# Designs tried in a protein design run: peptides against a protein of PDB entry 6B4E. Part 74

Target 1, 295 residues: chain A of PDB entry 6B4E
Amino acid sequence: TNFDKISKMFWHYKDKIAQIKQDIVLPIKKADVNVRNLLSRHKRKINPKFGQLTNSNQQLFKIQNELTQLINDTKGDSLAYHWILNFIAKAVVHQAETEVRVKPESALPLGKLTLYLLVQFPELQELFMARLVKKCPFVIGFTCEIDTEKGRQNMGWKRNNENKWEDNTSYDERMGGILSLFAIITRLQLPQEFITTTSHPFPIALSWHILARICNTPLNLITNTHFVILGSWWDAAAVQFLQAYGNQASKLLILIGEELTSRMAEKKYVGAARLRILLEAWQNNNMESFPEMSP

## One batch from the design tools (peptide; made by RFdiffusion4, then SolubleMPNN)

Design b2_p15_8_s2 (from b2_p15_8, 10 letters changed)
Fold by OpenDDE base, seed 5:
Structure b2_p15_8_s2 (fold): chain B 295 residues (1-295), chain A 15 residues (1-15)
Amino acid sequence: as target 1 above (295 residues)
Amino acid sequence: SEQEQRWQQALANSV
């Protein structure tokens, strides 16, 4: 694992967020009134769609079609198009932070929707990844110290309007929610209409990167959050990960579930205890996936 | 195979 490369990638996406603000978000405020009105109406129609997802594929397809139409309406203006995609990227991550954190299985319909949009609108990919890395650096296996204010900010910690840091539980749950979404996306097959013509934008190999990079992270930087997000990843993708990589996947799951938890046993992390339970369930042939969606 | 390609990529990205 080359940590310098990971750090460069992290800062690339941090810079991308700043660039998006300067080149997309701020300029649209000065755009023609008709464009601003269009985007305002579209924003209001788009935002509720992510909360309307259920375990139904029929409902998913309906929402996909509605969002596709709304996005296509903006393609005549490049700035408007990129603005609406950036809004969608933010909205998807926000849904992971709020809904997926409390109902992890909701990552499946959200992930399917997101993957469809990422393929249908390729310009969404960089916007979405930048937002993911900003909010949850764990998606690329980045870790830094959190003993400083800057370190906490880099790791996606939030402050309220009174400059108080969020509590550890809130942070852990948000990171788990975002990571669950990303894990689902990496293990999903492309929709049938794209399989022969398009490469997967965020393939299962990115799950391998997350696990491997965490295993190589200096132990003094490992926190309860690392184990929480590993547990979230496990629920979301472990079965499909084993199907993809077989014996090599097994070795890596043992490494995180047994070796990493054992090395950190003195810390008595709650997230580590849960990960050991997941390992034990697997050893007893009781590994489970999220339920499949209905027709 | 697709599985072999994923395995090769995993090795390239290994720890």
Scores: peptide ipSAE 0.020, ipTM 0.678, DockQ to the pose 0.500
Fold by OpenDDE base, seed 1:
Structure b2_p15_8_s2 (fold): chain B 295 residues (1-295), chain A 15 residues (1-15)
Amino acid sequence: as target 1 above (295 residues)
Amino acid sequence: SEQEQRWQQALANSV
């Protein structure tokens, strides 16, 4: 693991967020009133779609088509198009922070929708990844200290209006929700219409990177959150990860489930205890995955 | 330590 490379990637996406604000968000506020009205209408139509997802593929396809049409309606203006995609990127991550954190299995339909949009609209990829890294640096295996204000900010901690940090449980749950979504995306197959013509934008190899980078993280930087997000990843992707990499996957799962938890045993992290339970379930041939969606 | 050696070996084998 090259930590310099990871750090550079982290800051690349931080810079991208600043660029998005400067080049997309701020300019649109000064755009023609007709463009602003169009975007306001589309925003109102798009926003509820993510909450309308269910365990139904039929419902998923309906929403995919509706969103595709709404996005295509903006292509006549490049700035409007990029603004809508940035809005979607933010909305998807927000859905992970709110719904997926309380119902992890909801990551599956959300992930399917997101993957479809990422392929259908390639410009969404950088916008989405930038938002993910800003909110949950764990998606690229980045970790820093959280004993400083800057460190907490870099790791995606939020403050309320009273400038109080969110509690540890809220942070852990949000990170788990976001990582669940990303993990699902990495393990999904491309939609049938794209599988022969397009490469996967966020393939299963990115899950490998997450696990490997966490394993190589200095132990003094490992927190309960690391184990929480590993558990979230496990529920979302472990079965498919084993299918993809076989024996090599097994070695890495043992490394995080047994060795990493053992190295941190003195901390008595609740997330680590859960991860150990997941390991034991796997060892007993009881590894579970999210239920498949209905037709 | 023996534990550290196992960790390094496991890491080398997996990554």
Scores: peptide ipSAE 0.019, ipTM 0.612, DockQ to the pose 0.053
Fold by OpenDDE base, seed 4:
Structure b2_p15_8_s2 (fold): chain B 295 residues (1-295), chain A 15 residues (1-15)
Amino acid sequence: as target 1 above (295 residues)
Amino acid sequence: SEQEQRWQQALANSV
């Protein structure tokens, strides 16, 4: 694991967020009134779609088609198109922070929708990844110290209106929700219409990166959150990860479930205890995955 | 195998 490269990637996406503000968000405020009106209407139509997802593939396909049409309506204006995609990127991550946080299995329909959009609209990929890294650096296996204000900010901690940091539980749950979504995306197959013509934008290898990078993270930087997000990842992707990498996957699951938890045992992290339970369930041939969606 | 290729690529990217 090259931590310098990971750091460079982290800062690349932080810079991308700044660029998005400068080149997309701010300019649209001065755009033609017709463009602004179009985007306002589309925003209002798009925003509720993510909450309309269910465990139904039929409902998913309906929403995919509706969003595709709405996005295509903006392609005549490059700035409008990129603005809508950035809005979608933000909305998807927000849905992970709110809904997936409390109902992890909801990551499956959200992940399927997101993957479809990422393939259908390639320009969404950088916008989405930048938003993910900003909100949850764990998606690229980035970790820094959180003893400073800047460190906490870099790791995606939020402050309220009174400038008070969010509580640890809230942070852990949000990170878990976001990582669940990302994990799901990495383990999904491309839709059948794309599988022969397009490469997966965020393949299962990115799950490998997360696990390997966390395993190689200096132990003094490992927190309860690391174990929480590993548990969230496990629920979302462990079965498919084993299918993808076989014995090598098993080794890595043992490293996070047994070795990493053992090395941090003195901290008595609740997230670590849960991860051990997941490991034990697997060892007893009781590994579970999210239920498949209905037709 | 395809599995081995994925493994090698993942390893290379995660070093």
Scores: peptide ipSAE 0.022, ipTM 0.682, DockQ to the pose 0.805; fails the geometry check
Fold by OpenDDE base, seed 2:
Structure b2_p15_8_s2 (fold): chain B 295 residues (1-295), chain A 15 residues (1-15)
Amino acid sequence: as target 1 above (295 residues)
Amino acid sequence: SEQEQRWQQALANSV
């Protein structure tokens, strides 16, 4: 693990967020009134689609088609197209922070939809990753100190209107929700129509990077949140991760579940206790995955 | 220890 490389990647995406604001969000405010009206209508149609997802593939395909049509309507104007994709990136992450946070298994239909859109519209990939890293740096295995205000901001902590930091539980749950979505995306197979023509934009190797980078993180920077997001990742992707990497996956799961939790035992983190339970369930041949979607 | 050995082996495979 090269932490300098990870830091460079983190700041690349932070800069990308600033660039998106400068080159996409702000310019559209000065665009033709017809373009602004089009985007406003599309935004209103797109917003409810993510909440309409169910554990049904039929419903998923319907929503995929509807979103595809709405996005295609903007392709005649590059700025409008990028604006709508950036809006979608924000909306998907917001759905993870709200719905996936309270119902982790909802990450599966959301992840399938997101992966489809990422492949169908490649320009979404950089916009989505930038939003993920901004909101949840754990998706690239980045960690910094949170003893400073800047450190907390970099790690995705929010402040309210009174400039008060969010509570630890709220932060942990939001990070868990976002990480669950990303984990699902990494372990999903491409839709059949894309397998031979396109590489997976966020493959299972990115899950490996998350786990390995956390294991290599200095112990003084490890918090309860690290264990919470590892537990969220485990529920979302551990079964498929084992299928992908076999014995090497097992070693890494033991490392996070047994060794990392043991090294941090004195802290008595609740997230670590949960991760230990997940490890024990696996050792007893009771590892579970999210239920598959219905036809 | 066996645990330490596992830790070192897993870290060696890390990127």
Scores: peptide ipSAE 0.021, ipTM 0.637, DockQ to the pose 0.148

Design b2_p15_8_s3 (from b2_p15_8, 8 letters changed)
Fold by OpenDDE base, seed 3:
Structure b2_p15_8_s3 (fold): chain B 295 residues (1-295), chain A 15 residues (1-15)
Amino acid sequence: as target 1 above (295 residues)
Amino acid sequence: SEQEKRWQEALELSV
């Protein structure tokens, strides 16, 4: 694992966030009133749709079609188009932080919707990844120290209006929710209409990178959060990961579930305890995945 | 030990 490369990638996306603010978000505030009104209306229509997802494919397809139309309506103005995509990127991540956090299985319909949009609108890919890395650096296997304010900020910790850090449980749950969504995206197949013409924008190999990079992270930087997000990833993608990489996947799952947890046993991390339970379930041929969606 | 061997092998695969 080349940590210098990972660090460069991390800062690339941090720079991208700054660029998005400068080139997309701020300029639209000075745009024509008609454009601003259009975007306001579209924002109001788009935002609730992510919460309208259910375990129904029929409902998913309906929402996909509605969003596609709304996004296409903005293509006449490049700035408006990029603004609405950036809004969607933010909204999807927010849904992961709130809904997926408390109901992990909701990552499946959200992930399917997101993957569809990422393929249908390629310009969404960089916007979405930048938002993911900002909110949850674990998606690229980045870790830094959190004993400084800057370190905590880099790792996606939030402060409230009173400048107080969020509690550990809240942070862990948010990171787990975001990582669940990303894990689902990496293990989903492209929609049939794209499978022969388009490469997967965030393939299962990115899950490999997450696990491998965490395994190679200096132990003094490993926290409870690492185990929480590994558990979230496990629920979301372990079955498909094993299908993709076979024996090599198995070795990596044993590494995180047994070896990494054992090395950190003195810390008595709750997330590590849960990950060991998941490992044991797998060893007993009881690895569970999220239920498939209904028609 | 067997555990040490497994760990080393897994690390090599993760590189």
Scores: peptide ipSAE 0.026, ipTM 0.653, DockQ to the pose 0.095
Fold by OpenDDE base, seed 4:
Structure b2_p15_8_s3 (fold): chain B 295 residues (1-295), chain A 15 residues (1-15)
Amino acid sequence: as target 1 above (295 residues)
Amino acid sequence: SEQEKRWQEALELSV
């Protein structure tokens, strides 16, 4: 694990967020009134669709088609197109922070939708990844100290209107929700219409990176959040990860589930305890995955 | 120790 490379990637996406603000978000505020009105209408139509997802493939396909049409309506104006994609990126991550946080299995339909959009609209990929890294640096295996305000900010901690940091539980749950979504995306197969023509934009190898990078993270930087997000990842992707990498996957699962938890046992992290339960379930041939979606 | 072996393996698997 090259942590300098990871840090460079982290800051690349931080810079991308700043660029998005300067080149997309701010300029659109000064755009033609017709463009602004179009985007406002589209925003209102798009935003609720993510919450309309169910464990139904039929519903998923309906929403995919509706979003595709709405996004295509903006392609005539590059700025408008990028603005709507950036909005979608933000909305998807927000859905992970709110809904997936409390209902992890909802990551599956959301992940399928997101993967479809990422392939259908390639320009969404950088916008989405930038938003993910900003909100949850764990998606690229980045960790820094959180003893400083800047460190907390870098790790995606939020402050309320009173400038008070969010509580630990809220942070852990948000990170878990976001990582669940990302994990799902990495383990999903491309839709049939794309499988022969397009490479997966965020393949299962990125899950490998997350686990390996966390295993190599200095122990003094490991927190309860690391175990929470590992547990979230496990629920979302462990079965498919084992299918993809076989014995090599099992070694890595043992490293996070047994070795990492053991080394941090003195901390008595709740997230670590949960991860050990997941490990034990696997050892007893009872590893579970999210239920498949209905027709 | 077995633990040391596993962590050494983790380093080998690092990316």
Scores: peptide ipSAE 0.026, ipTM 0.679, DockQ to the pose 0.144
Fold by OpenDDE base, seed 5:
Structure b2_p15_8_s3 (fold): chain B 295 residues (1-295), chain A 15 residues (1-15)
Amino acid sequence: as target 1 above (295 residues)
Amino acid sequence: SEQEKRWQEALELSV
């Protein structure tokens, strides 16, 4: 694992966030009143749609079509188009932080919607990845120390209005929710209409990167959160990961489930205990995946 | 095949 490369990627996306604010978010506030009004109306229509997802493909397709129309309405103005995509990127990640964290299986419809939008609107890809890395650096296998303010900020820790850090449970759950969404996206197949015309923007190989990079992370930087997000990933993608890589996948699952947990046993991390349970379930031929969506 | 592609990718990532 090349940690310098990972760090470079991390800071690239941090810079991208700053660039988005300067070149997209702030300029639109000074744009023509008609453009601002259009975007305001679209924002209000788009925002609730992510919460309207269910375990129904019919409902998913309805929402996909509605969002597609709303986004297409902005294509006449490049700035407006990028603004609405950035808004969508933020909204999707926010949905992962709030809903997926408490109902992990909701990552499946959200992931399907997101993947569709990423393919339909390629400019969303960089905006979405930047937001993911900012909020949850684990998606690219980045880890740093959290014993400093800057370290905590880099790892996506939040402060409340009183400048107090969020509690460990809240942080773990948010990271788990975001990682669940990303894991789902990596293991989904492209919609049938795109499978022959485009490559997957965030393929299953990115799941490999997450696991491998965490396995190679210095042990003194490994926290309970690492095991929590690995467990979240496992629920979301382990079955499909095994299908994709076969024996090579098995080796990596054993590395995280057995070897990494054993090396950190003295810490008695709750997340590690859960991951061992998942490993044992797999060893007993009882590995589970999220249920498929209804027609 | 798609499976072969995944295998090659896994091999590259394992090295």
Scores: peptide ipSAE 0.022, ipTM 0.653, DockQ to the pose 0.361
Fold by OpenDDE base, seed 1:
Structure b2_p15_8_s3 (fold): chain B 295 residues (1-295), chain A 15 residues (1-15)
Amino acid sequence: as target 1 above (295 residues)
Amino acid sequence: SEQEKRWQEALELSV
């Protein structure tokens, strides 16, 4: 694991966030009133769509089509188009932070929708990754110390309006929710209409990166959150990960489930305990996955 | 140990 490379990637996306603000968000405020009105209307229509997802492919396809039309309506203006995509990127991550954190299996329909949009609108990819990395650096296996304010900020910790850090449980759950979404995306197949013509933008290899990079992270930087997000990843993608990489996947799962947890046993992390349970379930041939969506 | 071997192998496969 090349941590310098990871750091460069982390800061690349942090810079991208700043660029998005400067080049997309701020300029649109000065755009023509008609454009602003269009975007406001579209925003209002788009925002609730993510919450309307169910464990139904029919509903998913409906929403996909609706969003596609709404996004296409903005293509006549490049700035408007990018603004809408950035909004969608933010909305998807927000949905992960709020809904997926409390109902992890909801990551599946959300992930399917997101993957569709990522392929249908390639410009969404960088916008989405930037938002993901900003909110949850774990998606690229980045970790830094959180003993400083800057460190916590880099790792996606939030402060409220009173400048108080969010509680550990809230942070853990948010990170878990976001990571669940990303994990799902990495293990999903492309929609049928794209599978023969397009490469997967965020393939299962990115899950490998997450696990491997965490395993190589200095132990003094490993926190309960690491185990929480690994557990979230496990629920979301372990089955498909094993299918993809076979014995090599098994080695890595054992590494995180057994070896990493053992090395950190003295910390008595609740997330680690859960990960141990997941490992044991797997060892007993009882690995579970999210239920498939209905037709 | 077998565990140590697996750890080393996993590290070798790391990115």
Scores: peptide ipSAE 0.025, ipTM 0.669, DockQ to the pose 0.157

Design b2_p15_8_s4 (from b2_p15_8, 9 letters changed)
Fold by OpenDDE base, seed 2:
Structure b2_p15_8_s4 (fold): chain B 295 residues (1-295), chain A 15 residues (1-15)
Amino acid sequence: as target 1 above (295 residues)
Amino acid sequence: SAQEQRWQEALALSV
């Protein structure tokens, strides 16, 4: 693991967020009133779609088609198109922070929708990844100290209007929700219509990167959150990860589930305890995955 | 230790 490379990648996406603000968000405020009105209408139509997802593939396909049409309506204006994609990127991550955190299995339909959109609209990929890294740098295996305000900010901690940091539980749950979504995306197969024509934009190898980079992280930087997100990842992707990498996957699962938890045992992290339970379930041939979606 | 050896072997496969 090259941490210099990871840091460069982290800051690349931080810069991308700034660029998005300057090149997309701010210019739209000065755009033609007709464009602004169009985007306002589309925003209102798009926003509820993510909450309308269910465990039904039929419902998923309906929403995919509706969103595709709404996005295509903006393609006549490049700035409008990029603005709506950035809005979608933000909305998807927000859905992970709110819904997936409390109902992890909801990551599956959300992940399927997101993967479809990422393939259908390639310009969404950079916008989405930038938002993910900003909100949850764990998605690229980035970790820094959180004993400073800047460190906490870099790791995606929020402050309220009273300048108070969010509580640890809220942070852990948000990070878990976002990482669950990303993990699902990495382990999903492309929709059948794209398998032969397109490469996966965020393949299962990115899950390998997350786990490996966390294992290589200095132990003094490992927190309960790391174990929480590893547990979230496990529920979302462990089965498919084992299918993809076989014995090498097993070694890495043992590394996080047994070795990393053991190294941090003195901290008595709740997230670590849960991860050990997941490991033990696997060892007893009881590894579970999210239920498949209905037709 | 055997545990440390396993850890190092796994890390050698990491990125």
Scores: peptide ipSAE 0.033, ipTM 0.719, DockQ to the pose 0.142; fails the geometry check
Fold by OpenDDE base, seed 3:
Structure b2_p15_8_s4 (fold): chain B 295 residues (1-295), chain A 15 residues (1-15)
Amino acid sequence: as target 1 above (295 residues)
Amino acid sequence: SAQEQRWQEALALSV
């Protein structure tokens, strides 16, 4: 693990967020009224679609088609197209922060939809990653201290209108929701129509990076949140991760589930206790995955 | 310790 490279990647995406604001979000406010009206109508149609997902593949395909059409309608104007993709990136992450947070298994249909859109519209990939890293730096295995205001901001902590930090439980659950979505995306296969022509934009190797980078993180920077997101990742992707990397995956799961939790035992983190339960379930040949979607 | 050895061996596999 090269922490300098991880830091450079983190700041690359922070800069990308600033660029998106300057080059996409602000310019559209000065665009002609027809473009602004088009985008206003489209965002109102698009935003509810993410909440309409169910455990049904049929419903997923319907929503995929509807979103594809709505996005294609903007391609005649490059600025409008990039604006709508940035809106989608924000909306998907928001859905992870709210719905996946309280219902982790909802990450599966949301992840399938997101992966489809990422392949169908490649320009979404950088916009989506920038938003993910801003909201949840854990997706690239980045960690910094949180004893300063800037450190907390870098790690995606929010303040309310009274400038009060969110509570630890809210932060942990929100990070878990976002990480669940990303984990699902990394372990999904490409849709059949793309599998022979396109490389996976966020492959299972990125899950390896998350786990390995957390294991290499200085112990003084490890918090309850690290264990919470590892548990969220486990529920979302551990089965498929074992299928992908076999014995090497097993070593890494033992490293996070047994060794890392043991090293931090004095902290009595609730997230660590849950991760140990997941490890024990696996050792008893009872590793669970999210149920497959219905036809 | 045995635990530390296992940790170092596992870290050698990491990126």
Scores: peptide ipSAE 0.034, ipTM 0.720, DockQ to the pose 0.136; fails the geometry check
Fold by OpenDDE base, seed 1:
Structure b2_p15_8_s4 (fold): chain B 295 residues (1-295), chain A 15 residues (1-15)
Amino acid sequence: as target 1 above (295 residues)
Amino acid sequence: SAQEQRWQEALALSV
């Protein structure tokens, strides 16, 4: 693990967020009224669709088609196109923070939708990744200290209207929700129509990176959140991860489930306790995955 | 220890 590389990647995406604001979000406010009206209408149509996802592939395909049409309607104006993609990136992450947080299995339909859009509209990839890293640096295995205000901000902590930090549980759950979505995306197969023509934009190797980078993180920087998101990742992707990497995957699962939890035992993190339970379930051949979607 | 050895071996697989 090269932490300098990870840091550079983190700051790259932080810079990308700033660039998006400057080059996409702010300029559109000065765009022609017709463009702004178009985008407002599209925003209103797009926003509810993420909440309309169910465990049905049929419903998923319907929403995919609807979103595809709505996005294509903006391609005549590059700025409008990028704006709508950025909006989608934000909306998807928001859905992870809210719905996936409370219902982790909802990451599956959301992840399938997102992966489809990422492949169908490649320009979404950088926009989405930037949003993910901003909100949940764990997706690239980045960790910094949270003893400072800036450190907390960098790690995606939010403040309320009273400038008070969110509670630890809220933070943990949000991070878990976002990480669940990302984990799902990494372990999904490309839609059949793309398998022969496109490489996976966020492949299972990125899950490997998350786990490995966390394992190499200095122990003094490891928090309950790390274990929470590892548990979220486990529920989302452990089965498929084992299928992908076999014995090497097993080693890494043992490393996080047994070794890392043991090294941090004195902290008595609730997230670590849960991760141990997941490890034990696996050891007893009871590793579970999210149910597959219905037709 | 055996645990530490496993840890080091697993870390060698990391990126």
Scores: peptide ipSAE 0.033, ipTM 0.720, DockQ to the pose 0.141
Fold by OpenDDE base, seed 4:
Structure b2_p15_8_s4 (fold): chain B 295 residues (1-295), chain A 15 residues (1-15)
Amino acid sequence: as target 1 above (295 residues)
Amino acid sequence: SAQEQRWQEALALSV
């Protein structure tokens, strides 16, 4: 694992966020009134769609079609198009922070929707990844120290209006929610209409990177959050990861579930204890995945 | 140790 490369990737996406603000978000405020009105209407229509997802594929397809139409309506203006995609990227990540956080299995319909949109609208990919990395650097296996304010900020910690950091549980749960979504995306197959024409934008190899990079992270930087997000990843993707990589996948699962938890045993992290339970379940041939969606 | 060996082998697979 090349940590310099990971750091460069992290800062690339941090810079991308700044660029998005400068080149997309701020300029639209000065755009033609008709464009601003269009985007305002579309925003209002798009926002509730993510919360309307269920475990139904029929409902998913309905939402996909509705969003596709709404996004296509903006293509006549490049700035409007990129603005609406950036809005969607933010909304999807927000849904992960709120809904997936408390109901991890909701990552499946959200992930399917997101993957569809990422393929249908390729310009969404960089916008989405930038938002993910900003909110949850774990998605690229980035870790830094959190004993400084800047370090915490880089790792996606939030402060309230009183400048107080969020509590550890809230942070852990948010990171888990976001990572669950990303993990789901990486393990999903492309929709049938794209499987022969396009490559997967965020393939299962990115899950490999997450696990491998965390395993190579200096132990003094490993926190409870690392184990929490590994547990979230496990629930979301471990079955499909094993299917993809076979024995090599098994080695990584053992590495995180047994070896990494053992190395950190003195810390008595709750997240590590949960990961041990997941490992044990697998060893007992009881590895579970999220239920498949209904027709 | 056997554990350390497994760790090193797994790390060799890491990117």
Scores: peptide ipSAE 0.034, ipTM 0.723, DockQ to the pose 0.142

